Peptides against a protein of PDB entry 3PUK. Designs and how they scored, part 38

Target 1, 227 residues: chain A of PDB entry 3PUK
Amino acid sequence: ERGLKSVVWRKIKTAVFDDCRKEGEWKIMLLDEFTTKLLSSCCKMTDLLEEGITVIENIYKNREPVRQMKALYFISPTPKSVDCFLRDFGSKSEKKYKAAYIYFTDFCPDSLFNKIKASCSKSIRRCKEINISFIPQESQVYTLDVPDAFYYCYSPDPSNASRKEVVMEAMAEQIVTVCATLDENPGVRYKSKPLDNASKLAQLVEKKLEDYYKIDEKGLIKGKTQS

## One batch from the design tools (peptide)

Design b1_p20_2_s1 (made by RFdiffusion4, then SolubleMPNN; from b1_p20_2, 10 letters changed)
Fold by OpenDDE base, seed 3:
Structure b1_p20_2_s1 (fold): chain B 227 residues (1-227), chain A 20 residues (1-20)
Amino acid sequence: as target 1 above (227 residues)
Amino acid sequence: MELEKQHKKIKEFNEELEKE
């Protein structure tokens, strides 16, 4: 059985590297906190070199311009990461790279997307959402990246109910990305004790899976399977 | 419906980028 790490790497290779590959061309790759962890979990630097990446840079750090090279941004659709990208290309005189290929790990909010289009569209050669929002740990284990999930899910304070819902929604979305990555539409199983959090999460996942497989990236409809 | 809208958005943007 192929481990989850290999599956994730294959998806990234296909969705990102193969998508922007040009023969003989090297790129600088910009990563944020999440994508650094993601790539570290499923590939080696040698793998990235084979994909035409000459160097990896942290998007949050100040970097020297390399104006003759194109940049591959593999980042989360967050205000912080997007703002850093905008700083790299926001002014004609201060462009750090020749052009940009942008790959988001999840759906980019319209507000951020519009901000990018308005400011940097001329510098962008490709923009894609690949929907990988988890870190593979083992063959059947992954880590969700949802801040404060533990606190809000287990908080007895009713004032946290709205935030709890947001957290649950984010978790459900990430689980769906796992299923999409594995190309599966599973039946959801859960343990409901002692709280109903698992039941609520399961319901959200089921709903989102149904929505996702109505129209996937290829426009295909898939039936439910068991997992 | 939301997923379809998202796919349409990104597809249209990339088509515009290819024309430049």
Scores: peptide ipSAE 0.261, ipTM 0.819, DockQ to the pose 0.552
Fold by OpenDDE base, seed 5:
Structure b1_p20_2_s1 (fold): chain B 227 residues (1-227), chain A 20 residues (1-20)
Amino acid sequence: as target 1 above (227 residues)
Amino acid sequence: MELEKQHKKIKEFNEELEKE
């Protein structure tokens, strides 16, 4: 079996680079904090060059316009990243690039999506959700990107209960993206702890897996597999 | 389902983009 890094790279290559590939065309790629880590974990700059990326830019930084080149935005569907994108193509300012291809690492909330549509749809050539919300480490190891997950999951303070649920949902969603990337529908296993966090997370993952495979992009329905 | 709505949203948007 291929390592998780190679699987993730293959997924990105097919879902992002192949999707917007134009022969002989170079693009500028815009990354945020998460996607910078993601790509760094599974590819090299030489790989990106082979995919037609001439340069990588940080979406959060003030950048000089390169109006003759198209931009590939591979970003998280967060207000911060979206706002930076909107600054590049918003109606109130001259666009920084010729056009934009937008690939989100996860489902884009309707509020952000609508904001994009309303402000700069004419600049967008493609918008896609990729569903890769994790960082591959080793063959079967990945890192979740959920701020304060540890704190809220282990907090005994009842006042944090609501936030804990939000964190658990986010974690479950990211785990599902791993499964989707690996094309696997695992039977979820867990060890119970005093706070029963593992059980709760397992339940959320199971629910989300069911939802995903019922109506995934390929219409696949897979039974549970051993993982 | 929420996922179905997401698929529809993205599909419709890309269809609009192709028309421009």
Scores: peptide ipSAE 0.263, ipTM 0.821, DockQ to the pose 0.627
Fold by OpenDDE base, seed 4:
Structure b1_p20_2_s1 (fold): chain B 227 residues (1-227), chain A 20 residues (1-20)
Amino acid sequence: as target 1 above (227 residues)
Amino acid sequence: MELEKQHKKIKEFNEELEKE
């Protein structure tokens, strides 16, 4: 049993692969930096083959067209990844694949979403947000993808206060995705620190958990899990 | 709620995609 890794894999399998699976169809899968790490942490290439993925490609790299195959984009909802996607489908001459299935690891901002809709909606067969914005580790550990989190959270410089808040929000969101992935709505526990960062983060997590479990990915209300 | 809006947005988009 791989603990959190297994849970994450099951989530991806059900939310992504099962969602777009077609009998006898193979897809090219496009990954970005985060999803490369994510999949590497919880599956093997053989697992992907079993899910109908013939090859994985880095979305950031120049790639040869494979116009007869559909592409599965498993990417973060970032400008960089979205821009790469748009280059793949933004024009007839640039269309690299037959069609696209897009699965975002988190909520896609409206700006990016609208940009996608405006430019290449006809090439898209599916668009879904699956809310996995963390890297699973062994022993039920996960890593948050929040750059400079430590620096800003513990910075004594008041000028970093705004950035600290942004970082805290991002961390809270990612923690919620962990809970969602684990299908848990836990009570938040923390230890107080001099800068009260833990308390602030806990408050943010609690708030976001409440919001998430009002309406989850399937529009279901879930009760709080005692943990 | 923001989450509701997000769900609605994606749902509506996928519905549109199926029509195309």
Scores: peptide ipSAE 0.276, ipTM 0.826, DockQ to the pose 0.594
Fold by OpenDDE base, seed 1:
Structure b1_p20_2_s1 (fold): chain B 227 residues (1-227), chain A 20 residues (1-20)
Amino acid sequence: as target 1 above (227 residues)
Amino acid sequence: MELEKQHKKIKEFNEELEKE
């Protein structure tokens, strides 16, 4: 039985590294906070070396230009990460690298996507969304990255109701990425709590799973699995 | 519907990148 870590690594290897691999070519990989945690959870530096990564850099930090090398950006579709990318390629004189391959961990909002297209298209060789927005911990355990989820979900303040919905939506989306990564369409099960949060989240997950598997990446309809 | 739009967006962009 393959653990979640191995599944995640396999997904990244196929969706990212195999997608941009060129024989004999080394790349610099740029990571943000989330993808640093993600890769740390499922691979070693030796694994990355085998995939043609010479060095890992933090996208948020100042970096010396390596203009002869291409860069692999494995980042979340956030304004912060995108802005850092744009700084690397926004001007001809300030280009940090030869070219960029961009892989987002989730759907990139149109606003950010359009900003990238408008400013850096000539520097980009590939752009892809791989839909991995969770951290594998154990064989059947993963963590979600939804800030303040606990606070808003359990807040008795009615003023937080709108934010609660946003948080639940984000959680549901991340759970769907787990299912997609595992190539599973499970029936959603939950334990009832005093608050109807579990039921609401389950409904959101079910809806999103249905939408996702109606037309998946391969355009195939998948039935529900009994996992 | 949203997923389809996203896939189309990325696909079209990559096609444009390949032409440059």
Scores: peptide ipSAE 0.266, ipTM 0.821, DockQ to the pose 0.584

Design b1_p20_2_s2 (made by RFdiffusion4, then SolubleMPNN; from b1_p20_2, 10 letters changed)
Fold by OpenDDE base, seed 3:
Structure b1_p20_2_s2 (fold): chain B 227 residues (1-227), chain A 20 residues (1-20)
Amino acid sequence: as target 1 above (227 residues)
Amino acid sequence: SELEKQYKLINEFNEELEKE
């Protein structure tokens, strides 16, 4: 079995780099906090050079314009990252790059997508969601990027119930992205803890898996492959 | 589903971009 890091890299290569590749063309790649960690976990700078990336820049930092080059944005669908993108292309006279290819690590909310479309549509050559929201650690181990997950999941305070649901949804979504990356539709198993969190999470995962495979890239419904 | 709706929206947008 290939390690999870290799699988993730292959997914990124296919979904991002192969998708926007043009012969002889170099791009600047813009990363946010999450995608920096993601790429660092599964590739080297030499790998990115082979994919036509000349420079990596942090989307949150002020950058000098390179108007003759196209930019590849590999970012999370967050207001912060989107706002930084909009700053790069929002003004006709102040465009930092020639054009943009945008690849989101997860589903982009309609509000953010519409904001991008309304402001920068003429500068965009591609906008795609690739659904990779986890960091691979080992062959079968990954880290979820869900802030404060422990606190809210185990909080006895009823006032945190809404936030707990948000956290659980985020975790479930990321688990589904792992399954999608591995091209597997597993049966969900869990060990119950004193709190019914595991059961709730399992239900969310199952529901999201069903939804995902109903609308997969090939339009196929896949059966459960593992338990 | 909401997921399906988002997927369609992104695909439609990309199709439009490819025609330009």
Scores: peptide ipSAE 0.157, ipTM 0.712, DockQ to the pose 0.787
Fold by OpenDDE base, seed 4:
Structure b1_p20_2_s2 (fold): chain B 227 residues (1-227), chain A 20 residues (1-20)
Amino acid sequence: as target 1 above (227 residues)
Amino acid sequence: SELEKQYKLINEFNEELEKE
């Protein structure tokens, strides 16, 4: 079964494609490294065609302008991806597409958002965060996109303590996005590990889950589920 | 993945079109 994959796809379909769909309109979709992996894990090209995507382009590559078509940017909220977007719309001479719909896989920092707004606001038709920062592998398996997580979490070097905290925060955030995607507020379970990393991460996840479900996308408070 | 393969092909195709 592809339970998690199907859930992720349904979320993307609802949050992204249905959100920007216009009857009879085709879009070019721009992907970054993460979203390429994400979509590849949960859909086929035929699925994207059904959603009105005619062509997929890599945001990092130089691309020919298609000025008559609108572009759907499904990207991570990173400086790299944002900078590539800005190159597409930052100036009249650089404008590659008719307009842009931007969907970030996670929370976009205000600094990045402001940068976009300042330079490309007139070109943007939609900008939304959809909170999918994980890759579904199997029905109940996912991977987190946190570079060097293992290294920093298990580093005995005290100098890495700050980075360890940052990594754990990022991991916790991504776990919450999984829960949000699955519409679950699970009890966090963990096994004790060296350096108490599991406990720390669990605490972060619990805190973030609480925050999320206090003010979810629907403004609802959801009770804790048994997962 | 299948999508990755297709994505690559599409990119390659687009690159070829740019060269023409």
Scores: peptide ipSAE 0.024, ipTM 0.453, DockQ to the pose 0.021
Fold by OpenDDE base, seed 1:
Structure b1_p20_2_s2 (fold): chain B 227 residues (1-227), chain A 20 residues (1-20)
Amino acid sequence: as target 1 above (227 residues)
Amino acid sequence: SELEKQYKLINEFNEELEKE
């Protein structure tokens, strides 16, 4: 199937599972709220088993140590998820797993990265950002994970203007990650609503797409695709 | 099956997240 779900799965397979896979080795996979939804949208448990995942665990829950197994952390770069990881490998507690492979769904702030590095560097075998911050719904439909996006975008309160801009920027970034995942540079289309939000978002997306493809290491100017 | 147990765990996890 050539749908968005299959593309997302293929990206996760190559960027995460193939990156840390060892023949005959099973791993425990730790998920947070977002990555649970993401994986459930684009794969089955049988697919995960084929990729060498024996069990999926919630990173927020207290878990029994499995010291002989390596752990694959597929998580969002949030303080909550990072803190849970640090509890698993931090100096203040016994290590729950043999080693960790960490894959963030988005850019990890330097503050969080430095915190991880300072406390758990010896336990980490891999740490990467894979830039998947959306959930595929249908072949050409996806859901963004931007907290309070609706509230701030439609707030008439001028005091929320700065927060609205931050939300719009985050939405634009996620849309660009979808385009990058699909290897597409679409012409941006929008419906005008009473608010200029759609136009503003479109402009942000276009700008970010241009920046993304200009900086493409291969110097290949990808033409606009009709999507 | 072990697979069914894993699916159940995922579903439980999702249900818990919806309550938060």
Scores: peptide ipSAE 0.005, ipTM 0.375, DockQ to the pose 0.019
Fold by OpenDDE base, seed 5:
Structure b1_p20_2_s2 (fold): chain B 227 residues (1-227), chain A 20 residues (1-20)
Amino acid sequence: as target 1 above (227 residues)
Amino acid sequence: SELEKQYKLINEFNEELEKE
């Protein structure tokens, strides 16, 4: 079996680069913190060059306009990243690039999406969610990008209960993206002791998996796999 | 579901973009 890194790269290549590829065209790619880590984990700069990316820029930094080039935004659906995008295209005077292709690593909340649509629709050539919100480490190892997940999940402080739920939701989403990337619908296994966190997370994952496969672009509903 | 609604919205948006 190919390592998780290769699978992730293949997914990105298919979902992002192949989707917006124009023969002979070079693009500037804009990354945020997460996608920088993601791409760094599964590809080299030479790979990106082969996909028609001339340069990579950090979306959070002030950048000089390159108005003759189209931009490929591969970013997380966060207010911060979206706001940076909006700064690039929010006004005619501030338009930094010729056009934008936007690929979100996960589902974009309606509020953010509507904000983009309302402000920058004329500049957007593509907007898609690709469902990759994890970092591949090794062949079968990945990390979740959920800040303070450990702290909140294992905190005995009841005041953190609400935050714990939010964290678990985020983790569940990322786990589903792993499953989607690997084209698997696993039977969820967990240990409930000593805390019930694993059980709760498992339930969230199962629910989200069900939702994902119901709306799978491929129309493929898979049964539970051994994982 | 909310997720389904989001996918629908994005799909509709992309369809609109393709028509331009």
Scores: peptide ipSAE 0.138, ipTM 0.701, DockQ to the pose 0.762

Design b1_p20_2_s3 (made by RFdiffusion4, then SolubleMPNN; from b1_p20_2, 11 letters changed)
Fold by OpenDDE base, seed 3:
Structure b1_p20_2_s3 (fold): chain B 227 residues (1-227), chain A 20 residues (1-20)
Amino acid sequence: as target 1 above (227 residues)
Amino acid sequence: SELEKQYKKIQEFNEELKKE
């Protein structure tokens, strides 16, 4: 069994494909580096075809316009990916597609969100944040996408303390997205390690889980479970 | 909460998009 991979795929299918599905309509899907890895880990091209995707394009590459088709952007909320999107729709003469459906893998910062609103609102039909920021590997194993996590978490240099905190926060956020994907509110377990990194991370996760389950996407409150 | 604010933000934006 695919385990976690199946769960992730089901979430993407529900949150993204079902959300923008129109009968008889095909879309071009734009991916960035992270979402390429994500989809590759949990689905096949045949699965995407069944969801109405005719072709997959890399958002970073120069692409020819297909103005008669709508585009599905499944991307990370990063300056690089957002800038590429803006180039696709920034001017009337430069519009590459008929319209855009945008699905972010995480919360989009206000700065980027406002930039999109100011420049491309007329071209957008849907914008959603789905909060999947991990790659499933096995039934119970996933990879976090946090750059330089090892370096900062284990750095003895006090000057890296601020960055370490940012990294820990990002890791905690991604763990919460895993829990949300699995529809679980677990009790946090950890092993104590040098520099109390595990303890600190556990505290961050617990706090974020509490915040998340106060109100979820559907406005429902869920009880805490044990993992 | 911050999470609630984020959901409201995106919801309001999508409502605006429907009007266009």
Scores: peptide ipSAE 0.305, ipTM 0.850, DockQ to the pose 0.576
Fold by OpenDDE base, seed 5:
Structure b1_p20_2_s3 (fold): chain B 227 residues (1-227), chain A 20 residues (1-20)
Amino acid sequence: as target 1 above (227 residues)
Amino acid sequence: SELEKQYKKIQEFNEELKKE
């Protein structure tokens, strides 16, 4: 199937589930707001069961310990999600699960990463960044998860300039994750608007694509393709 | 590059995890 949903699912299956798969082992999977939406968009509960997930839990909720089971954390690298993880395995409290496999949807900032390392490394069996920071909608349609993106992008207020740049950076990063997921290095196309947001975003995407393919996990260098 | 640093960071961490 050529649909983006199937591609995303395959990516998650190979990058996450296959990575931590153990025969006969069931895991609890912890999701945050983003990954809940992500998985809901590209799989069914039955699919997760087939991948050895017995139950899905919301990382933000207070959960009862299941100390005999390992946990698969598929979460965004945000302070909120990381803090919840740390509460589950932090040194100050008894761990809720037997061990943790952590898969981030994007690059984890050094500050958060270091915090994890310092506090609960002994509980972690695997840590990986998957680079899926978008929600697949249709065959080639996806939704970016960048709060207030449109607001800042279209704001004529100079006071929002700094925030606009941050938002553009985040958007560009997510677009690159789509390209990476699809194993495609597209030639970026855009139409200029009065605020030239499209041009700026295109430039950021192009730069990030170049960086990604120079040092991608597979060592692939691909030329630009028509998209 | 920043990406290279990131990959290295994760790789090193996972290597450390294998030792524990």
Scores: peptide ipSAE 0.306, ipTM 0.853, DockQ to the pose 0.634
Fold by OpenDDE base, seed 4:
Structure b1_p20_2_s3 (fold): chain B 227 residues (1-227), chain A 20 residues (1-20)
Amino acid sequence: as target 1 above (227 residues)
Amino acid sequence: SELEKQYKKIQEFNEELKKE
């Protein structure tokens, strides 16, 4: 039983597909690099068909307009992905689809959010953040999408201190999303390392978990899960 | 909290979308 993959799929199903489902309606789904990997890790094309997805398109690629169909954007809140979305709806001449449902894998920065709001609100039917910024693996393992995390976290070069902080912050965020996805508020466990990275990360995770479980994605307060 | 602000922002936006 692929527990984590199943959990992630259920999360996506409930948070994304069920959220925008309309009877008899098919959608085109737009994916970016991360969400392509994410969905590939936890579902099959047949699963997506069952959820009303007729075809999957890469958001980064030039695509032919399908103006009669609504598009489901399941993307990361990055400038690159957002820019591609904006190209699809930024002008009347560039409008590729009938309307858009946007689901971000993580919190969308205000700058990007405002940019979307200002340029293509009329084309958007739904916008939601679902907080899945990790890729599930077998045996309850997940992969964080933090480039160069290992390098910066374990770099002895003081010049990388700033970047290290950023990376650790990003890792902490993603760990929290895992916990959120699993509906768990666990105690953080770690082993000390020479550079005390584990301790620092643990502190960040604990802090972020506390913040998250004050108010979850649905505005609900959750208690700590003892593990 | 930042999370609360973010949640509110999205909620408000979706409410606006319903009106359009």
Scores: peptide ipSAE 0.316, ipTM 0.855, DockQ to the pose 0.597
Fold by OpenDDE base, seed 1:
Structure b1_p20_2_s3 (fold): chain B 227 residues (1-227), chain A 20 residues (1-20)
Amino acid sequence: as target 1 above (227 residues)
Amino acid sequence: SELEKQYKKIQEFNEELKKE
């Protein structure tokens, strides 16, 4: 049985590294907070070297220009990460690298996407969404990155109802990315809690799974698996 | 669907990048 870590690594290798690989070419890889954790959970630096990555840099930090090298941005589609990218390529004088390959861990909002297109298109060679928004821990264990999820889901304050829905939506999306990464369409199971949160989340996951597998990367409809 | 729209958006963008 292949552990979740190996599956995630395989997905990244195929979706990111193989996608932008050129023979004999080394790239600088830019990571944000989430992708740093993600890669740390499923690979070693030696693995990245084998994939043509010479050095890893934090996108949030000031970096010296390496204008002769292309950069691989593996980042979350957040305003913070996108803004850092834009600073790297927003002006001719500020270009840090020769060109950029951008791989988002999730769907990039239209607002951010349009901002990138408007300012940096000439510097971009590839843009892809790979839909990995979870951290593998054990063979069958993963963690979701949804800030304040517990607080909002269990808040008795009615004023938090709207935020609760947003959080549940985000959780559902991340669960779907796990399923997609594992190439599984599981039947959703949950244990009832005092709050109907589990039921609501299950419904969201089921709906999103259906939508995803109706039009997956291969354009194939996948049946439910009994995992 | 929203998913289809998203895929199309990215695909179209990458096609544009190839032309530059």
Scores: peptide ipSAE 0.310, ipTM 0.852, DockQ to the pose 0.595

